# Peptides against a protein of PDB entry 4GXB, part 203

Target 1, 277 residues: chain A of PDB entry 4GXB
Amino acid sequence: VPTEEVSLEVLLSNGQKVLVNVLTSDQTEDVLEAVAAKLDLPDDLIGYFSLFLVREKEDGAFSFVRKLQEFELPYVSVTSLRSQEYKIVLRKSYWDSAYDDDVMENRVGLNLLYAQTVSDIERGWILVTKEQHRQLKSLQEKVSKKEFLRLAQTLRHYGYLRFDACVADFPEKDCPVVVSAGNSELSLQLRLPGQQLREGSFRVTRMRCWRVTSSVPLPSGSTSSPGRGRGEVRLELAFEYLMSKDRLQWVTITSPQAIMMSICLQSMVDELMVKKS

## One batch from the design tools (peptide; made by RFdiffusion4, then SolubleMPNN)

Design b2_p28_6_s1 (from b2_p28_6, 14 letters changed)
Fold by OpenDDE base, seed 4:
Formats: structure tokens, C-alpha cells, sequence
Structure b2_p28_6_s1 (fold): chain B 277 residues (1-277), chain A 28 residues (1-28)
């Protein structure tokens, strides 16, 4: 691709647009630095954020596709998809809320975390009770961003990434589930027929291994599931989990976001390794 | 976001989940 100066749009979690002038040949870090500069984010805080490729849904929700790698050219990565639905999003890229303390010390960092957290609550990624919602609203009205975040940090699924509804083979075959990644776990929310909402927690520390597989469904003539076009690649995330002492079981999640899930798993493991060292 | 708006959003999310569940039931 010829090196040209281009205007690239990067979105915040709340949909705020950040326009940066970059080269088509600029790598992910270069673009991230440009975004940071535009936001006046200090250099020492850049590492707490990453650029993600997302698909914007009709309702404005983001479906995370993957984290942009360091070697990628964000302009090329997004434009090569030839769809305006694909966007680049800036989001925090750590899991432990303890790192919020470092980011919150800076005004811009604080604002980014606040905007992300508000958006995550609005999107239902963070679960709140009525009383908690009232408290959050009060803090939001007061524009007390630090206090807002401190309260939010105590909420269920704070810091989690929520995926689109998908299918798992747990606890039953072809079970519809909502997967969320955070706090060194995959949370699987599901409602079986006639049952209450249940949550299964799969801690990464109890995962022996995981893998992503891709398959092209063979045109089996009869099961025209109308929505899966005859040629769509099926992605699966499978992990081997220690259910009990000396009992390993495979769990398989079928999702177009299987790659993103695996990225989250690796990222959580990496962060745990850094903390242990 | 008002409590009512939050409730609406929760209902919309629930509805979206239910619609997805129904779609999956039809495929299944």
C-alpha cells in the first residue's frame, strides 16, 4: 500500500470520535500514540489502552472482533474489510481494577475510564442493582468521576468484556449463552427452559488449555438454518477445564467472537503472570 | 440514564437475548 497521509477515525467506548492524521503505513502503536496525543493522554499511560477492531451493530453496540496487534496497520486492517460497520475502538486493555488507580491519577485517564464505565453500564455489561443504579446516577449528576469509578469497581462484571449471544455445549448441547470475560474468568450466563438465569464461572487458572478452531459447515442439504449463509466459517473456542479434583472436561463455545475470546484468555493469563513475578 | 431508561435497556437486552434464543430454537 502506498504511504499516504490519511484521516483515521478511532472511537471511544461511548462512541466519541477521535480523528487522527496518520500514515497508511503507521503501525498500531503509532496510531495509538496519535490518539493519545489527540486526547492529551500522557505517554506513560498509553500502555494501559489498546486499539480493537469492532463491528458496529445497527443498534450502535460494538461487537469486538479482535485486538489489533502491534505489527498491524490499523488503516489497512479496517479499510480492507470494505464495510463501514467495522471501526477501531480505544479501550483499556488490563483486567485488574488495581491498575485503575494509576490511570485515574491523570485527568484524561480518569475521563477515559469514566466514559468506558458509563458505557459498559449503559450497555448492560456491568450489572447493577436498583440501589446501586441510584447511587451511580447521583454520582454521575455530581460529575464525581472518581467516586463513580470506586463504586463501579465493586459491581458485578466490572471490567468485563461482554460478547454477543452464542452457543455452548455446557451445561447441555447447543445451549444459548452469553459469555463475558473478566476477573480472570469466562462467565457463561444461560437460562435453561423453565429455569432461572444461571451463571457458570470458568476461572482461567483452572483451564488446562484452550484452542480456537474454524470449520466450514458442509452443505448438509436439509438444515437450512436461514441465517447462516451456506458458506460462513464456524468458529469455536474449546477449553479443557478442571471441574473437580482430577476431573477435566472440555467446554466448547461456538461464536464468531471465538478469536476475541481467546485473546481475552491469553491477556488475562499474561496479566496474572506479570502479577506473580 | 433514568431508572426507567435503565429498565428499558435491560428489557431491550433481555428481549434481544430472548429473540436470539428463539432464533436458536428455530434453528435447532
Amino acid sequence: as target 1 above (277 residues)
Amino acid sequence: ITEEEHKKLQEQNKKAEEEWLELLKRVG
Scores: peptide ipSAE 0.007, ipTM 0.398, DockQ to the pose 0.020
Fold by OpenDDE base, seed 1:
Structure b2_p28_6_s1 (fold): chain B 277 residues (1-277), chain A 28 residues (1-28)
Amino acid sequence: as target 1 above (277 residues)
Amino acid sequence: ITEEEHKKLQEQNKKAEEEWLELLKRVG
């Protein structure tokens, strides 16, 4: 690709657009630095954020596709998809809320965390009770970003990434589930017919291994689900989980976001390893 | 939380954010 200067759009969690002038040959870190400079984010805080490839849904929600890797060229990665639905998003890239303290010390960092948290609440990624909602609203009215974040840190699924509804073989085959990643776990929320919402927690520390598989469905003759054209790749995340003492069980999630889920798992494991050293 | 309750909370949050954004425009 010829090296050219281009204007690249990077979105914040709240949909705010950040336009940066970069080279088509700039790698992920170069683009991230350009975004940081545009936002006046200090260099020592850049490492707390990452660039993600997302698909923007019709309702404006983001479906996370993957984290951009260091060697990637963000301009090429997004434009090669030839769809305006794909965007680059800046988001925090750590899991432990303790790191919020470092980021919140800076005005720009505080604003980024606040915007992300507000967006996550609005999208239903963070679960809130009626009373908590009242308290959050009061803090928003006061424009108390620090206090808002402190309260938000206590909320269920704070810091989690929520995936699109998908299917798992747990607890039953072909069970519709909503998967969320955070706090060193995969949370599987499901509602069986006639039952209340249930949540299963799969801690990464109890996962022996995981893998992503891709398969092309064989043209089974009859049940054309109309929307999957002949040849769509089916992605699955499978992990082997220690259910009880000496009892390992495979759990398989079928999702187009299986790659992103695996990235989250690896990222959570990596962060845990850093804390233990 | 029921799906309906969750949806109501989301709608309330959205309204709250819109009100907040309007407030910020007035202070600036």
Scores: peptide ipSAE 0.000, ipTM 0.301, DockQ to the pose 0.015
Fold by OpenDDE base, seed 3:
Structure b2_p28_6_s1 (fold): chain B 277 residues (1-277), chain A 28 residues (1-28)
Amino acid sequence: as target 1 above (277 residues)
Amino acid sequence: ITEEEHKKLQEQNKKAEEEWLELLKRVG
């Protein structure tokens, strides 16, 4: 692609548009710096955020596809998909809420975290009771962003990424599940027929390894499973988990977001390593 | 966004997920 000046749209979690002028040849960090400059985010806070490729769903929610890598060209990455549903989103890129303290000290950082948190609550990524919701709304009405965030930090799945409904082979084969990543775990929520909602917690510290695989389903002649078009690539995330003492078991998640899940796992592990050093 | 609107969105999201879960059960 020839190097040209272009206007690139980057979205915040709430859908607010940030327009930046960049080169088509600018890498992810260059674009991130341009976005930070446009928002007046200090340089020392840039590292707390990343750019993500997402697919905007019909309801306006974002399905995370992947984190943009350092070597990527964001303009090319998004435009090459030839679909307007794909967007670039700015989001915080750490897991430990303790890092919120650093970000919240700055007005722009505070606003970004606030907007993200409001959006995550609205999308149901953060789980709230009726009473908690009332308290959050009261704080929102008062425009008390710091207090809002402090309350939100105590909520279940604060800081998690929630994925689209998918399939796992746990606890049974072909179980429909909702996966969320955060707090150094994968949370698998599921409801078996006639049962209550259940959650399985898979801590990254108990994962021996994980892998992403891609396969093309063989055209099985007879049963056109309506949902998977002929020839769609099937992505799977598999991880080997220490279920109990000396008992390792593979768990496989089938999801178009398997890549993003693996990125989350790696990111959580990396952050844990930084904390231990 | 009002509390009612927020609740409605949460319910819609929950319903959408449940529908997907049901669909996935039928295809599997």
Scores: peptide ipSAE 0.014, ipTM 0.428, DockQ to the pose 0.021; fails the geometry check
Fold by OpenDDE base, seed 5:
Structure b2_p28_6_s1 (fold): chain B 277 residues (1-277), chain A 28 residues (1-28)
Amino acid sequence: as target 1 above (277 residues)
Amino acid sequence: ITEEEHKKLQEQNKKAEEEWLELLKRVG
């Protein structure tokens, strides 16, 4: 792509648009800095956010595809997909809610966290009771952003990234699950027939290793799942987990978002390492 | 937080929201 000045659209978590003038050759950090400048986000807070490639669903929800890497050209990355469904989204890129304290002291940072949190609640990524929902709505009506965030920080799956429904081989083969990443874990929510909703927690500290694999499904004669076109690449995230003392077991998640899941795992591990240093 | 402090915070937050919306109109 020739180096040209272009207007690039970056979305906030709530779908609000930020237009930035960048070069097609600008790397991820350059674009992030441009977005920060437009938002009047201080330079020292830029590192708390990242740009993500997402697919926008019909309902306006975002399916996270991956984090944009440092060497990438965001304009090229999004336009090369040749679909209007793909967007670039700004989101916080840390997991520990303690870092919210640094971000929310700034007006712009506060607004970004607030918008993200509201969106995550509305999308059902953060789990709320009826009473909690009432309290949150009251705070939202009062525009008490700090209090809203303080309450939200106590909620289940605050700061988690929720993935689209997918399939795992745990606890049973071909088990439908909803995976969420956060708090140094993968949370697998599932409902087996006739059972209540269950959640399995897979802590990254108990993962010996993980890998992403891609495969082309063999034309199995029978059940073409209607939505997967012939020849679609199947992505899997597999991790070896310490289930109990001296018992390692592989868990495999089949998902188009397997790459994003692996990015989350690495990011969580990296953050833990920084805290230990 | 006292009621007065809470009101002040609400007013500040409201003002911040208005400023944010104005900014978004410029960049959106």
Scores: peptide ipSAE 0.000, ipTM 0.220, DockQ to the pose 0.014

Design b2_p28_6_s2 (from b2_p28_6, 15 letters changed)
Fold by OpenDDE base, seed 2:
Structure b2_p28_6_s2 (fold): chain B 277 residues (1-277), chain A 28 residues (1-28)
Amino acid sequence: as target 1 above (277 residues)
Amino acid sequence: MSEEEYKRLREENEKAVEEWLELLKEVA
């Protein structure tokens, strides 16, 4: 691709648009630096954020596709998809809330975390009770961003990435589940007919291995998952989990976001390794 | 699931991991 100056739109978690002038040849880090400069985010805080490829849903929510890799050209990556539904989003890229302390010391960092957290609550990614929601709204009205974040950090699934509803083979075959990644785990939420909401916690430290597989459904296979067009690639994330002492079991999640899930797993493992060092 | 239930589940999981890690140290 010839090197040309282009305007690239990068979205924040709340949908706020950041326009940056970049070269088509600029790599992910170059674009990230441009976004940081536009936001007046200090260089030492850039590493706490990443660029993600997402699909914007009809309701304006983001379905995360993958993290943009360092060697990628974000402008080319997003435009090559030839759909306006695909966007580039800036989001924090760490899992441990302890790192919020570093980021929130800066005004811009604080604002980014605040905007992300508000959005995650509004989208139901962070689970809140009615009373907690009232408290959060009160803090929001007072524009007490630090206090808001401190309260939010105590909430269930703070810092998690929530995926679109999908299917798993656990605890039963073809169970509809909502998967969330965070705090070194995959959380699987499900409600079977006539049952209460259940949550399974799968800690990455108990995962022996994981893999992503892709398959093309054969035309004769009547497994009409209603939303997948005929001939669409089926993605699955499978992980081998230590259920109990000396008992390993495979769990398989069928989701178009299987790649993103695997990226999350790897990043959580990487972060844990940094903490141990 | 209540927050309390989630907390309990998380704590149980953490304990299980710790026990597992200790076992690994004994085998190594």
Scores: peptide ipSAE 0.007, ipTM 0.348, DockQ to the pose 0.021
Fold by OpenDDE base, seed 1:
Structure b2_p28_6_s2 (fold): chain B 277 residues (1-277), chain A 28 residues (1-28)
Amino acid sequence: as target 1 above (277 residues)
Amino acid sequence: MSEEEYKRLREENEKAVEEWLELLKEVA
C-alpha cells in the first residue's frame, strides 16, 4: 500500500468517534499515540490501552474480533475487510482493577474508564443487583465518576470482556453458552433445559494448554447452521483443564471469536507473570 | 440469578442509562 496521509476513525467504548490523521504505513503504536494525543492522554498512560478490531452489530454492540498487533498497520487491517461494520476501538488492556488507580489519576484516563464501564453495564457485560442498580443510577445523576468506578469495581464481571453467544461441549455436548474473560478466568454462563442460569469458572492457572483450530465444514447434508454458507471457516478454542487432582479434561468452545478468546487467555497469563516477577 | 431476573435488571439499567444520557444532553 502506498504511503499516504489518511483520516482514520477510532471509536471509544461509548461510541464516541475520534478522528486522527495518520499515514497508511503507521503501525499500531503510532496510531495509538495519535489517538492519545487527540484525547490529551499522557504518554505514561498509553500502555494501559490497546486498539481492537471489532465488528459493530446491528444493535450497536461491539463484537471483538482481535487485538491489533504491535507491527500491524491498523488502516490496512480495517480497510482490507471491505466492510464498514468493522471498526477500531480503544479499550483498556489490563485485567487487574488495581491498575485503575493509576489511570484514574488523570482526567482523561478517568473519563475513558468511566465511559467504558458505563457501556459495559449498559450492554450487560457487568452484572448488577437491584440495589447496585439504584446506587449506580444515583452516582450517574451526580456525575461522580470516581465513586461510580469504585462501586463498579465491586460488581460481578467488572473488567471482563463478554463474547457473543456460542457453543461449548461442557458441561454437555452442544451446550449454548455465553463466555466472558476476566480476572484470570473464562466464565461460562449457561442454561440447561429446565434449569437455572449456571456459571462455570475456568481459571487460567489450571489450564495446562489451549489451542485455536480452524476448519472448513465438509458439505454435510441437512444441518446447515443458519447463515454459514459453504466454505465458512469454523473456529474452536480448546483448552485442557485440571478438573481435579491428576484429572485433565478438554473443554472446547466453538465460536467465531475463538481467536479473541485465546488472545485474552494469553494476555491474562502475561499479566500474571509480570506480577509474579 | 434467573435468566428472567437478569433480563429485567438489564432492561432497567439500559433504560436508566438512556435517561441519564438525555439529561446530560440537556445540560450541555
Scores: peptide ipSAE 0.028, ipTM 0.363, DockQ to the pose 0.015
Fold by OpenDDE base, seed 5:
Structure b2_p28_6_s2 (fold): chain B 277 residues (1-277), chain A 28 residues (1-28)
Amino acid sequence: as target 1 above (277 residues)
Amino acid sequence: MSEEEYKRLREENEKAVEEWLELLKEVA
């Protein structure tokens, strides 16, 4: 793509649009800085956010595809997909809620966290009880953003990324699950026939290793899961997990978002390493 | 916090939100 000035749309978590003028050759950090400048976000807070490639669903929800890497050109990355469903989204890029304290001291940072949190609650990424929902609604009506965030920080799956429903081989083969990443874990929620909702927690500290694999399903006469066309690439995230003392077991998640899951795992590990250093 | 203080805080917050939304509209 020739180097030229273009208008690039970046979305906030709530779908609000930010238009920035950038060069087609601008890398991810350059675009992020441009977005920050438009929002009047201080330079010292830029590092708490990242740009993500997402697919916008019919209901306006975002399916996260991947984090844009430093070497990428966001304009090229999004336009090369040749689909209007793909968007670039600004979101916080840390996991520990303690970092919220740094961000929320700034007006713009506070607003970004608030908008993200409201959106995550509305989308069901953050789990709330009826009473908590009432309290959150009251705080929202009062426009008390700080108090809203303080309450939200105590909620189940605060700061998690929720993925689209997918399949895992745990606890049973071909088990439908909803995976969420956050708090240095993968949470696998599932409801087996006739059972209550269950959640499995897989802490990254107990993962010996993980990998993403891609395969093209052979036309085996078996029932193609409704929605995947014949010949579509199948992505899997596999991790070796310490289930108990001296017992390692592989867990495999089959998902189009396997790459994003692996990025989350690496990001969580990296953050833990920074905290230990 | 008194009712008056609460009302003032709410109004200030509402104004801040409006200003931010206006900014977002300008960049939208």
Scores: peptide ipSAE 0.000, ipTM 0.266, DockQ to the pose 0.013
Fold by OpenDDE base, seed 3:
Structure b2_p28_6_s2 (fold): chain B 277 residues (1-277), chain A 28 residues (1-28)
Amino acid sequence: as target 1 above (277 residues)
Amino acid sequence: MSEEEYKRLREENEKAVEEWLELLKEVA
């Protein structure tokens, strides 16, 4: 692709559009810096955010595809997909809410976290009771962003990334689950027939390994998993988990977002390593 | 919300998560 100046649209978590002028040859960090400059985000806070490739659903919800890597050219990455459904989104890229304190010290950082958190609540990524929701709305009406965030930080799945409904082989084969990544875990929410909503926590510290596999269903295979059209690539995330002392078990999640899940796992591990150092 | 109230809520949430994790270990 020839090096040209282009206008690139980057979305915030709330769908707000940020237009930046970049070169087609600009790498992810260059684009991120351009977005930061446009938002007046200080340079020292840029590292708390990342650019993500997402697919915008019909309802406006974002399905996270992957984090843009350092070597990527965001303009090329998004335009090469030849679909307007794909967008670039700016989101915080850390998991420990303690880092919010650093980001919240800056007005722009505070606004970004606030907008993201509001969006996550509205989308149901953060789990709230009716009373908590009322309290949050009250704070939102008062535009008390810091207090809003402090309350939000106490909520279940604050800072988690929620994935689209998918299938896992745990606790049973072909079990419908909603996976969320955060707090150094994968949370699997499931509702078995006639049972209450259950959540399983898989801590990354108890994962011995994980892998992403891709397969193309053979045309002749009757394994029509409901909803997958013929020829769609099947992605799976499998991880080996220490269930008990000396008992390892593989858990497999079948999801188009398996790559994103693996990125989250790696990111959580990386963050834990930084904290131990 | 006072800092103390925030800390309590955070601690309660952490305990709930720990208890939940322990329950999962027993089922697993």
Scores: peptide ipSAE 0.011, ipTM 0.366, DockQ to the pose 0.020; fails the geometry check

Design b2_p28_6_s3 (from b2_p28_6, 11 letters changed)
Fold by OpenDDE base, seed 3:
Structure b2_p28_6_s3 (fold): chain B 277 residues (1-277), chain A 28 residues (1-28)
Amino acid sequence: as target 1 above (277 residues)
Amino acid sequence: MTEEQHEELRKRNEEALREWLELEKEVG
């Protein structure tokens, strides 16, 4: 396989840059190990993190595209997109906050979790009240990372991945929603006109199956999905959900992040299976 | 590394990704 040594930039959740020297032919694990080495993260903690392909938005926020797969060549994957908007991000890759205990025992692990959590709060991924925000800020000012994390672990949507605003057919057709994945669920937040904020919780354990589909809109067709132009590939995540006893219903989310959503679902299922073993 | 070599890596990576995406389209 042709190979060349290159410098690859990997971002932390807070936007800090980690530069690593890797081979163009290095697979995801090789790059992850290089990043870990650069950060002085112990080998036994590498498995708690993954590399993600993201698109950096104008406001600096990250839109997660996918987790880089084991077979991927991260340098090639990111550079082939020929856009500076695409970045590789290091993030924790587990869902159960209990695993934080393993990671935070190490200084580097603690710093990574702290940086991620601060960023998630700042970006509104973790939902906080005014009082909670004050408490968190106080702890941040004191640089009390462990206490900060312990408080954060109690907050709504801690450990969730928040997606860009998209559309679902639940509870009604073409409903604007904000999807978040975490705690073995997809959370669909919506605010219908004149109504209070609502949240639909879809537990993965009640999903019979799910699928990702792609389609190409007709040139004259309308694009109902936010952030999409005409002719762009339309991605949908559909899952069949057990709404009640013996009542299955399909729910479809239209989002350019449908692949990432499906990856999250699988990851949550996999983690649950590990816990059962 | 030549431009051709870069292209070969890209093609391999994209092919693998495409195959993976096809296999992962349906889960359940």
Scores: peptide ipSAE 0.172, ipTM 0.745, DockQ to the pose 0.035
Fold by OpenDDE base, seed 2:
Structure b2_p28_6_s3 (fold): chain B 277 residues (1-277), chain A 28 residues (1-28)
Amino acid sequence: as target 1 above (277 residues)
Amino acid sequence: MTEEQHEELRKRNEEALREWLELEKEVG
């Protein structure tokens, strides 16, 4: 395989830049190891993290596109998109907060989890009350990273990945929702006109199956939803869910992050299988 | 690395990604 030494930028969740020298032919694991080495993260902790392809929004937030696969060449994958909006991000890749204990034993691991958690709170991925926010801020000011994380672990949606606002057909057709993945579930938050905020929890253990579909919208005279240009590929995640005893129902989420959602689902299932073994 | 070599890597990576995406379309 043709190879050239290049400088690759990998971001932490907080936007901190890690520059690594890698080969263009280096696969995802090679790049991950290079990042770990740069951060002085021990080899035995590398497996708790993954590289993700993200699109950086105008506000600096990350829209997760997908996890980089083992066969991918991260430098090639990101540069082939020919847009500076696309970045590679290092993030923890497990769901059960129990694994935080292993990672927190190391100074670098602790710092990574802390930085990620701070960022997730700032971005509203982790839901906090005013009082909780005050407590977290106090701990942050004291630079008590372990205590900060212990408190954060108790918070709603700790360890979740929050997606961009999208549309679902549940509970009604064309409902605007915010989807989050974590704790072996998809959380769908929605606010219907005149109603309070509602949250639907869809546990992966009650999903019979799921699929991602790609379609090109037909030029229908229907008002294109704001933000999708005519002819853009529409991605959907559909899952069949056990709503009640012997009652399966399909739920469909329309989102450009459908692939990432499916990756999260599979990852959560895989982790559950490991725990049962 | 020549431009041609880079393009070859891109093509291979893209092909592999496409194949992976096709395999991951349905799970269950």
Scores: peptide ipSAE 0.181, ipTM 0.754, DockQ to the pose 0.035
Fold by OpenDDE base, seed 5:
Structure b2_p28_6_s3 (fold): chain B 277 residues (1-277), chain A 28 residues (1-28)
Amino acid sequence: as target 1 above (277 residues)
Amino acid sequence: MTEEQHEELRKRNEEALREWLELEKEVG
């Protein structure tokens, strides 16, 4: 692609549009810096955020496709998909809420975290009780962003990334689940027939390994799930988990977001390794 | 996980991601 100056739209979690002038040849970091500059985010806070490729759903919700890699050209990555549903989103890219303290010291950082958190609550990614929701609304009405975040930090699945409903082979084959990544775990929410909502926690520290596999379903007539067109790539995330002492078990999640899940796992492991040093 | 194991996993995952991205470019 010839190098040209273009206007690139980057969205915040709340759907706010940030327009930046970049080159088509600008890499992910260059675009991120441009976004930071546009927002007046200090350079020392840039590393707390990343650019993500997402698919915008009809309801305005974002389905995270992947984190844009350093070698990518964001303009090319998003435009090559030839669909207006795909967007670039700025989001925080760390997991430990302790790092919020660094980001919140800056007005822009505070605003970004606030907007993200509000959005995550509205989308049901962060789980709240009725009472907590009332408290959050009160703080939002007062525009008490710091207090809002402090309360939010105590909430279930704060800082998690929620994925679209998918299928796992745990606890049973073809079990519908909702996966969320955060706090060094994959949370699998499931409801079996006649049972209450259950949550399985898979800590990354107990994962021996994981892998993503892609397969093209054979056109064998019977198992065409009605919505998958002929030739759609099936992605699976499989991880080997220490279920109990000396008992390893493979768990497989079938999801179009398997790549993003693996990126989250790696990112969580990386962050844990930094804390250990 | 040892640091070495972590690095090996990281490399493997990065390679897999690169391959996947390349495959997507070929189909598009």
Scores: peptide ipSAE 0.033, ipTM 0.615, DockQ to the pose 0.488
Fold by OpenDDE base, seed 4:
Structure b2_p28_6_s3 (fold): chain B 277 residues (1-277), chain A 28 residues (1-28)
Amino acid sequence: as target 1 above (277 residues)
Amino acid sequence: MTEEQHEELRKRNEEALREWLELEKEVG
């Protein structure tokens, strides 16, 4: 692609649009810096955020595709898909809520976290009771952003990324699950008919390894879910998990978001390593 | 896992991601 000046739209978690003028040749960090400058986010807070490629669903929810990598050209990455469903989203890119304290010290950082958190609650990524929801709404009405965030930080799945419903071989083969990544884990939630909500927690510290595989389904398997055309690439995330002492077991998640899941795992591991150093 | 094991895993995952992104561009 020729180097040209272009207007690039970057969305916040709440759908707010940020327009930045960038070069088509600008890499992810260059675009991130441009977005930060547009928002008046201080340079020292830029590292707490990343750009993500997402697919906007019909209901306006975001399905995370991947974090834009350092070598990517965000303009090219989003436009090459030739679909307006794909967007670039700015989101916080750390997992430990302790880092919220650093970000919240700045007005812009506070606003970004607040907007993200409100959106995550509205989308059901953060799990709230009826009473908690009432309390959050009260704080929102008062525009008490810090208090809102402090309450939100105590909620289940705060800081998690929720993925689209998919399939896993846990606890049994072809089990429909909702995967969420956060707090150094993958949470696999399922509700079987007539049963209570079950959650499997897979801590990254107990994963020996993980891999993403892609395959083209052979036409012979009749278990083509009616909606997947014959030629769709099947992505799987498999991880080898220490279930008990000296017992490793592979868990496989079949999801179009397998790449994003693997990115989350790596990101969580990286953050843990930074904390240990 | 040791730090070395984590680093090796990171490298492998990054390489796999790069390969996947290249393949995605070729198919799209």
Scores: peptide ipSAE 0.091, ipTM 0.685, DockQ to the pose 0.451

